# Peptides against a protein of PDB entry 4ASU: the designs that were tried, part 207

Target 1, 270 residues: chain A of PDB entry 4ASU
Amino acid sequence: ATLKDITRRLKSIKNIQKITKSMKMVAAAKYARAERELKPARVYGVGSLALYEKADIKTPEDKKKHLIIGVSSDRGLCGAIHSSVAKQMKSEAANLAAAGKEVKIIGVGDKIRSILHRTHSDQFLVTFKEVGRRPPTFGDASVIALELLNSGYEFDEGSIIFNRFRSVISYKTEEKPIFSLDTISSAESMSIYDDIDADVLRNYQEYSLANIIYYSLKESTTSEQSARMTAMDNASKNASEMIDKLTLTFNRTRQAVITKELIEIISGAA
Target 2, 83 residues: chain B of PDB entry 4ASU
Amino acid sequence: FTFASPTQVFFNSANVRQVDVPTQTGAFGILAAHVPTLQVLRPGLVVVHAEDGTTSKYFVSSGSVTVNADSSVQLLAEEAVTL

## One batch from the design tools (peptide; made by RFdiffusion4, then SolubleMPNN)

Design b2_p21_7_s2 (from b2_p21_7, 14 letters changed)
Fold by OpenDDE base, seed 1:
Structure b2_p21_7_s2 (fold): chain B 270 residues (1-270), chain C 83 residues (1-83), chain A 21 residues (1-21)
Amino acid sequence: as target 1 above (270 residues)
Amino acid sequence: as target 2 above (83 residues)
Amino acid sequence: SMEEKRQKLLELIQKQIEEAQ
């Protein structure tokens, strides 16, 4: 490569490094906020799931309709965040199909749709877009819950799949159950909860669904920002290493050229 | 006893003597051995009676309350403020 | 010869340039 080529490459990589460093800082700020907001959201969400865990709600095997909700965002450059959710959704859908279940999919965030559209387009009920520009609110979760309940799809049970935040360097794709009103009402384990009005139970389910969705969004957002911060840090380090290598090459090439020119001058060879 | 909103935690697995909650069917007091139940919150006053005799008051909007067989209680409000 | 030495030196320099690329 000529000195000009090396210089051009150096300039390009330095510009990329500046961009990745800036993106890292933005992701870090968003992560710090997301982590703070996740603390109460986790208590709230885990509290909402407590009933289903304690009541051990089971869906009869003869019930065939299953809903999968994948939670992610519209935004890229965050490592394996989207692909991890999509991979688990595919696995779950395949397992359910093999068991003779009907599977429908809801995507939260456009990236899920982008990954699954070619293979699972017929299974999609709805995709929620414009996820990830702003931190998710309980209002956002309520809108998603309402849309699901009004979709006309009479699922028996479902799964919400999202990335749970562990640490700045770790997340895990997890699944939590969702149940229909009919499944909850018919569960034998719910018999201990006496004198529950049907309207009360319906309203309770609406809150429960909104709560779980909100929780999943907060976990997903925190995981995503952390992963983006890590990805941008890695990109910045890789750029730095490449700059160092190219700088060494540039210096060596420059010295060789100078030496050649000096020899030509000394030898009188034009 | 757990009492939280989406943005704030007031109690996390705490032991309390009694919790008074506003429900759509009426206000009732939750004691340690209360029968398992599910209720939906109406806007109103929540009163938490601690074991030491102190009382805390909160205003809640909508939400849910769950009393489980193991005497655990989850009070989840959409909005809640200390009074 | 001085010319041979020059040529050898130029070849060495050329090799260094190629290795640096």
Scores: peptide ipSAE 0.022, ipTM 0.808, DockQ to the pose 0.004
Fold by OpenDDE base, seed 2:
Formats: sequence, structure tokens, C-alpha cells
Structure b2_p21_7_s2 (fold): chain B 270 residues (1-270), chain C 83 residues (1-83), chain A 21 residues (1-21)
Amino acid sequence: as target 1 above (270 residues)
Amino acid sequence: as target 2 above (83 residues)
Amino acid sequence: SMEEKRQKLLELIQKQIEEAQ
């Protein structure tokens, strides 16, 4: 490579490094906020799931309609955040299909659709866009829950798939159950709750769904920001290493060129 | 006893003597060994009676309350504030 | 010869340039 080529590459990589460093700082700030907001959200969300865990709600085998909700965002440059969720969704969809279930999919965040469009386009009910630009609110979760409940798809049970935050360097893709009102009301294990008004149960289920969605969004957001921070840090380090290598190459090439020119001058070849 | 909103935790797996909750079907007190129930909150006053005899008051907007067979309670309010 | 030395030096420089690229 000529000195000019090396210089051009150096300039390009230095610019990339500036961008990745800036993005790292932005992600770090968003991560710090997300982590703080996740603490109460986790208590809230886990609390909402307690009934389903304790009651061991089961869907009858003759019930065939299953809904998969994948939770991520619209935003890239966050490592395997989206692909992890999509992978789990594919696995779950395949397992359910093998069991003779009908599967429909909802994507929270456009990235899910982008990954699954070719193979699962016919199974998508809706994709929620504009996710991840701002921190999710309970209002956002409520809107998603309401749209799901009013979608006209009468699922029996479902799965919400999202990345649970573990630490700044770790997340895990997890699945939590969602149940239709009919499934909850007909569950044998719910018999101890028989004195519950049908309207109360309906409202309760609406809250439960909103709560779980909210929880999943908070876990996903925290995981995403952490992953983005790590990805940008790695990119910045890689850029730094490349800059160092190219700088050495530049210096060596420059010295060789100068030496050649001097020899040409001395020899009269110039 | 767990009491939380989406943005704040008031109690997390705490032992309490009694919790008074405003529900759509009426206000009731949750005591030890209360029968399992599901209720939806109406706007109103939540009163938590601690084992030490202290009482804490909260205003809640809406939400849900679950009393399980194991006597665990989840009070999940959409909005809640300490009074 | 001086010319041989010059040629050898030029070859070394060329090699250095190639290695630096």
C-alpha cells in the first residue's frame, strides 16, 4: 500500500473509533438508567408471574392455538441480542408445530421481523415498531397488551421470549408463559379461586399481561444497552489495534520511501 | 407480602400482620391464612400493618392483588404513593 | 563494486517497502 492509501485507511478507522467510542458512552448512560429502573420492574414482573407458577396453570392438550411474543427492539449494534431471541422463537415454534399446535407470532421491535420474515412471515400477527429509542413505560406495555387482546386471535396459551439481564457482561434468553382468559378460568388448579367474578378475572388477566410485557421490556432494554456498550467497546479496541498496526506500517513505509529517494538523489537517478 | 408499582418497591417478600386493600368488589383485609383470591384494585387507600404494630398508608390507582394458598400476597399497583 | 553495493542496497530497500505494505 502507498503512504496515501495507509493514511486514508488510518483516517477512516480513526473516525470509526470516534463513533464507536461515542456510542459506547451513550450506551453506558442508557444502561445505567435501565439497570436502576429494572430493579423495581423485576419485583413487579416476577410478582405478576407468581400466580401462574404457584397455580401451575396447564393448558389442555386439545387446545392448539399458541402465541409467541418475541421481545427485542428496533436498534442494532448490540451483539447477539436480537438473534438470541429469534433463535429461541424459532426453536419454540418448531417444537410447537411438531406437537400439532398452531403458532402465531408477535414481534416487539422491528428486528424480530427482520430476522424471521423469510421463514415465518405467514405466522406474524403484528410487529410493534419504534421500540428501544426511549425507555419502555408501563403505558407502552399496556398498549401492546391491549392490542394483543383485541387482535382477534384467540390463543389458548403463549410464550413471551426475551433477554433477561444477568450482569453487565451477561444476559440469558428466557421464556415466560402467558395464558388466555379461558385457559385461566378453566384451569383445574384455579378451583381454589372459584369465587372470583368473571369480570374481575378478565381485568386481572389484562393487568397480568401488561405486567409481564412491561417486565420483559425492562429486562430486554437493560440487556440490550449492556450488550451495545460491550460491542462498542470491543469495536473501539479493535479499531485501536488496527490503528497501531497501520501506524507502524506507515512509519516503515515512510522510512523506506525516504531512503529510496535519498539514494536516487545521491546516485543522480532523480 | 410483596407490594410494588412498575417504578417502586414498597415491600418485597415481607412479613406483615395485615394489609387492607381497596378492591372493585369492596375493601377487605388480608390476614394470615386468608383464603386464596384474586382482586382488582380500585383507587383508594392501602394500609399495611406491620408485625411491630406500625402502620403505613399508601394511595393506589389501580392494579391487582393476589392471595395464594401458601399465604403469599402480591399487591401490584399501576401507580402508588406513600402517604 | 560500488555499483553492486548500490544494487544490493536498492534491493533491500525494495524489500522493506514491500514488507511495509
Scores: peptide ipSAE 0.022, ipTM 0.815, DockQ to the pose 0.004
Fold by OpenDDE base, seed 4:
Structure b2_p21_7_s2 (fold): chain B 270 residues (1-270), chain C 83 residues (1-83), chain A 21 residues (1-21)
Amino acid sequence: as target 1 above (270 residues)
Amino acid sequence: as target 2 above (83 residues)
Amino acid sequence: SMEEKRQKLLELIQKQIEEAQ
């Protein structure tokens, strides 16, 4: 490589480093906010899931329609955030298919579609785009819930797959169940709940779905921002190391060139 | 007893004496060992009676309330404000 | 010869340039 080539590469990497540093700071700010907002969201979401956990709702084996909701975003540069969700979605879809279930997929965030479109295109019902630019709101979750309920796909059971935030350095892809109204209504374990009006139960399930989606979005967002912060930090460090290496190469090359030129001058070969 | 909105937690696994909730079918009081039930909230007043005799009032917009067999209660409001 | 030494030096320099790349 010529000195010019090295210089150009140095400039490019320095610019990348500036960008990654900036992105790190932005991700850090978003993470801090997301983490604060996750605290109540987790209580809220876990509270919504409490019924399903305590009632141990089971879907009969003869019921075959299963919905997988993958929760992620449109935004890249966040490590394995999207691939982790997609991997678990694939695994779940395969397991369900092997069990003779019909599987449909909803992607929250375009990255899910981007990863799964080739292999699972026929299973996709809908993909929600424009996810991850702003913090998710309960309104956003409600819209997703409504569109899901109005999709015309009458699922019996579903799985919502998302990254649960553990710490700034750790997340875990998890699955939480969602159930259709019919599944809940027919569940034997629900017999202990007194005189539930059908309309009440329907409304309750609508809230539950929105609540769970909201929770998943908050967990996902926090995990994503944390992962992005880490990824950008790593990228910045890698860029720094590359800059150092290239700088050394530049200096060595420059000295060699100078020495060559001097010899040419001295020898009259110029 | 857990009472939360998407953005705020008012009670988290707390012991309370009684919670009065506005439901779509009417207001009812949740006491200790209340029978399991599911209800949907209507806009209205939530009153939490603490064991120490303190009473807290909240306005809720909508949401759900769950009373489980283990006497745990989840009051989940879309919007809630302290009064 | 001086020319041989020059040539060897040039080769060494060229090698250094290549190693520095």
Scores: peptide ipSAE 0.020, ipTM 0.816, DockQ to the pose 0.004
Fold by OpenDDE base, seed 5:
Structure b2_p21_7_s2 (fold): chain B 270 residues (1-270), chain C 83 residues (1-83), chain A 21 residues (1-21)
Amino acid sequence: as target 1 above (270 residues)
Amino acid sequence: as target 2 above (83 residues)
Amino acid sequence: SMEEKRQKLLELIQKQIEEAQ
């Protein structure tokens, strides 16, 4: 490699390092906000799931329609955030198919579609784009919930798959159940709940779905920002190491060029 | 008793004496050992009576309330403010 | 002599190479 080539490469890597450092700072700011907003969202979301846990709602085996909601975002450069959700979705879809279930997929965030489109295109009902540019709101979750309920796909049960935030350095892909109105209304375990009006139950289910989606979005966002911080930090460190190596190579090459030029001058060969 | 909005937690697994909630079907008072039920909130006043005798008032928008068989209660409002 | 200067320069270059190693 010529000195010019090394210099060009050094400049390129230095620019990349600047970008990754900047992205780390942006991710840090977003993470701090996301973590603050996750605290109440977790209480809210876990509270919404309490019914399903306590009522032990079971879907009859003869019911075949299953909905998978994968929650992620549109934005890359966050390590395995998207691939982890997609991997879990694939695994769940395969297991359900092996059990004779029909599986449909909703993707929250364009990255899910990008990963699964080739293998699961026929199973996708809808993909929600423009996720991750701004912090998710309850309004956003409500829109997703309403669109799901109005999709015309009469699922019996479903799964929402998202990354739960553990710490700055740790997230876990998790699955939570979702149930259709019919499944809830027909569940034997719901018999203990007295005088539930059908309209009340419908409205309740709409809120429940919006609540869990909102919760999943908040967990996902926090996990994503933390993962992006880590990814950008690692990229910055790798760039630094590469800069050091190339700088050494540059110095060695420069010395060799100087030595060659001196020899040529002395030998009278120039 | 858990009472939260998407953005704020008011009560988290707390023990309370009574909670009055505004439902679409009317006013609903949740006492100890209340039968399990599901309700939807209408805009209105929530009154929480703590075991220590203190009373807290909140205005809520839409949402849901769940009373479980184990006497746990989840009051989940889309919007809520302390009054 | 030009030859002596050449030899001295070669020795200096060799020393620099050894110091860089």
Scores: peptide ipSAE 0.016, ipTM 0.817, DockQ to the pose 0.003; fails the geometry check

Design b2_p21_7_s3 (from b2_p21_7, 16 letters changed)
Fold by OpenDDE base, seed 4:
Structure b2_p21_7_s3 (fold): chain B 270 residues (1-270), chain C 83 residues (1-83), chain A 21 residues (1-21)
Amino acid sequence: as target 1 above (270 residues)
Amino acid sequence: as target 2 above (83 residues)
Amino acid sequence: ERERLNAELRARIAEAQAAAA
């Protein structure tokens, strides 16, 4: 490589490092906010899921329609965040198909569709785009919930798959159940709950869905920002190492060029 | 007793004497060992009666109330503010 | 011109040595 080539490459990598460092700082700020906002969201979301855990709602085996909601975002450069969700979605879809279930998929965030489009295009109902630019709000979750309910797909049971935040260095892809109104209303375990008006139950289920989606978005966002921060840090370190290597190569090459020029001068002077 | 909005937690697994909630079907008081039920909140006032005799009031917009068989209660409001 | 080239080369060598230090 010529000195010019090395210099050009050094400049390029230094610029990448600057970008990566800046992205790290942005991710760190977003992470700090997301973590703060996750605290109440987790209490809220776990509270919404408490019914399903306590009631042990079972879907009858004759019910074949299953909905998978994968939660991620549109934004890349966050390690395995999207691929982990997609992997679990694929696994779940395959297991359900093997059990004779019909599976439909909703993607929250364009990255899910990007990963699964070729293999699962026929199973996609809808993909929600423009996820991840702003922190998710309850309004966003409500929009997703409403669109799902209005999709015309009458699922019996579903799975929402998202990355649960554990720590700045750890997330876990998890699945939570979602149930249709019909499944909840027909569940034997619900008999312990006093006569609930059908309208009340419908409204309750709508809130529950929105709540769970909101919770999943908050967990996903926190996990994503943390993972992005880590990814950008790693990229910055890798760039630093490459800069050091190239700098050494530059210095050696420069010395070689100087030596060659000296020899040419000496040889021409003879 | 858990009372939260998407953005704020007011009670987290707390013991309370009574919670008065506004529901679409009417206001009701949740006492200890209340029968399991599901309700939807209407906009209104939530009154929490603590074991020490103190009362706190909250305005809620909409949401859900769950009373479980184990006497756990989840009050989840879309919006809630302390009064 | 040889002396100028030699001086320039010496300066470049010195700079290269200083940068390697």
Scores: peptide ipSAE 0.000, ipTM 0.817, DockQ to the pose 0.004
Fold by OpenDDE base, seed 3:
Structure b2_p21_7_s3 (fold): chain B 270 residues (1-270), chain C 83 residues (1-83), chain A 21 residues (1-21)
Amino acid sequence: as target 1 above (270 residues)
Amino acid sequence: as target 2 above (83 residues)
Amino acid sequence: ERERLNAELRARIAEAQAAAA
């Protein structure tokens, strides 16, 4: 490589390092906010899931329609955040298909579609875009819930797959159940709940779905920002190491050029 | 007893004496060992009676209330404000 | 309807806070 080539590469990597450092700071600020907003959202979301855990709602085996909701975002540069969700979605879809279930997919965030489009395009009902630019709101979750309920797909059971935040260095891809109104209304375990009006139950389920989606979005966002911060830190470190290596190469190459020029001068071969 | 909105937690696994909730079917008082039920909140006042005799009032927009067989209660409001 | 209810709720909250002050 010529000195010019090395210099060009050094400049490029230094620019990348500046970008990655800036992105790290932005991700850190977003992470701090997301973590604060996750605290109440987790209480809220876990509270909504409490019914399903306590009621132990079972879907009859003869029911075949299953919905998978994958939660991520539109934004890249966050390590394995999207691929982890997509991997679990693929695994779940394959297991359900092997069990003779019909599987439909909803993607929250464009990255899910980008990963699964080639293999699962026919299973997609809808993909929600413009996810991850702003912190998710309950309004956003309500829109997703409404679209799902209005999709006309009469699922029996579903799963929402998202990254649960553990710490700044750890997330876990998890699955939570979603149930149709019919599945809940017909569940034997629900018989202990007092005479519930059908309209009340419908409205309750609409809130429940929105609540679970909201919770999943908040967990996903916090996990994503943390992972992005880590990814940008790693990218910045890798850039630093490459700068050091290229600087050494530059210095060695420069000395070699000088030595060659001196030899040419001394030999009179100039 | 858990009472939360998407953005704020008011009670997290707390013991309370009574919770009065505005439901679509009417005002409902949740006492200890209330029968399991599911209700939807209408906009209105929630009154929480703590074991120490303190009463707290909240305005809620909409949401859900769950009373489970284990006497746990989840009051989940879309918006809630202390009065 | 939900937005209307939320707006009405906010108005009532504001009134209640003003009356408590």
Scores: peptide ipSAE 0.025, ipTM 0.868, DockQ to the pose 0.039; fails the geometry check
Fold by OpenDDE base, seed 5:
Structure b2_p21_7_s3 (fold): chain B 270 residues (1-270), chain C 83 residues (1-83), chain A 21 residues (1-21)
Amino acid sequence: as target 1 above (270 residues)
Amino acid sequence: as target 2 above (83 residues)
Amino acid sequence: ERERLNAELRARIAEAQAAAA
């Protein structure tokens, strides 16, 4: 490589390092906020799921329609955040198909669609875009829940797949169940709740869906910001190492050029 | 007894004596060993009677109430404020 | 002639190193 080529590459990598350092700081600030907001959101979301865990709701095996909701965002540069969700979605879809179920997919965030478009395009019902620019609100979750309920796809049961936050260095892709109104209303384990008005149950289920979506968004956001912070730190370190290597190469190349020029001067003067 | 909004937790697996909730079908009191039920909140006042005899009041918007067979209660409001 | 050129090269390298210091 010429001195000019090395200089251009050094300038480019130094600029990348500045960008990655800046992105790390932004991700760190967003992570700190997301972690604070996740604490109440987790209590709220886990509280909403308590009914389904305690009631042991069973879907009849003859029911074939299954909905997979993948939760991520529109933003890249966050390590394996999107690919982990997509991988579990693919695995779940394959298992359900092998069991003779019909599978439809909803993507929360555009990155899931980007990964699954080639292999699962026909299974997508809807993709929600503009996710991850701002912290998710309960209003956002309610809009998503309402759109799902009004989609016209009458699923029997579903799975919401998202990254649960564990720590600043760890997340786990998890699955939680979603049940249709019909599945809940027909479940034998719900007989202890039988005096429930149909309108009340419908409204309750709408809140339950909004609650779990909100919870999943908060877990996903916290996991994503943490992963982005780590990814940007790694990128900054890699850039630093490359700068050091290229700087050494530049210095050696410069010395070699000077030596060559001196030899040419001496040989031309004899 | 768990009482939370998306942004704030008021009670997390706490033992309480009684919770008065405003529902779409009417206000009712949740006592120990209340029959299992699902309800939807209407905007109104929640009154929590603690075991120590203290009473706390909250204004809630919409939401859900779950009373389970194991006597656990989840009060989940979209918005809630202490009064 | 090659030895003379090598000696002259070494002298010029030494001068360039002394001027850079």
Scores: peptide ipSAE 0.000, ipTM 0.820, DockQ to the pose 0.003
Fold by OpenDDE base, seed 2:
Structure b2_p21_7_s3 (fold): chain B 270 residues (1-270), chain C 83 residues (1-83), chain A 21 residues (1-21)
Amino acid sequence: as target 1 above (270 residues)
Amino acid sequence: as target 2 above (83 residues)
Amino acid sequence: ERERLNAELRARIAEAQAAAA
């Protein structure tokens, strides 16, 4: 490689490093906010799931329609965040299909669609786009919940798959159940709940769905920003190492060129 | 007793004497060992009676309340503010 | 003298390459 080639490559990598460092800082700011907002959201979301855990709602085996909601975002450069969710969605879809269930998929965030569209296009009901540009709000979750409920797909049971935040360096892809109004109303375990009006139960279920979606979005966002920070940090480090290596190569090449020129001068003056 | 909004936690697994909630079907008082039930909140006042005799008031928007068989209660409001 | 200078330059280049290794 000529000195010119090395210099060009150095300039390019230095620019990449600058970009990745900047992106790291942006991700850090978003992460700090997301983590703060996740604290109450987790209490809220876990509280919403308490019924389903305590009531031990069972879906009858004859019920065949299953909905998978994958939660991620539209934004890349966050390591395995999207692929982790997609992987679990694929696994769940395959397991359900093997059990003779009909599976439909909803993607929250365009990245899920990008990964699964080729293999699962026929199973997709809807993909929610414009996720991850701003922090998710309860209003956003409510819109998603409403759209789902109005989709006309009468699922019996569902699964919401998202990345749960553990720490700045760790997340875990998890699944939580979603039940249809019909499933929850017909569940034997719900018989202990006295005088539940059908309208009350419907409204309750709408809130429950919005709550779990909101929770999942908050977990996902926090996980994503953390993963992006790590990814950008790694990219910056890799760029630094490459800069160092190329700088050494540049220096060696420069020395060789100078030496060659000196030899040519000495030899030509002969 | 857990009482939270999406953005704020007021009570997290706390022991309380009574919680008065505004439901769509009317005012509902949750006592210790209340029968399991599900309700939906209407905008109104939540009154939490602590074991120490203190009373806290909150304005809530819509939401849900769950009373479980284990006497755990989840009050989840879309919006809530202390009064 | 030219050969000596060339040899010395080669030696210095070799040393610089060895030190950079």
Scores: peptide ipSAE 0.006, ipTM 0.817, DockQ to the pose 0.004; fails the geometry check

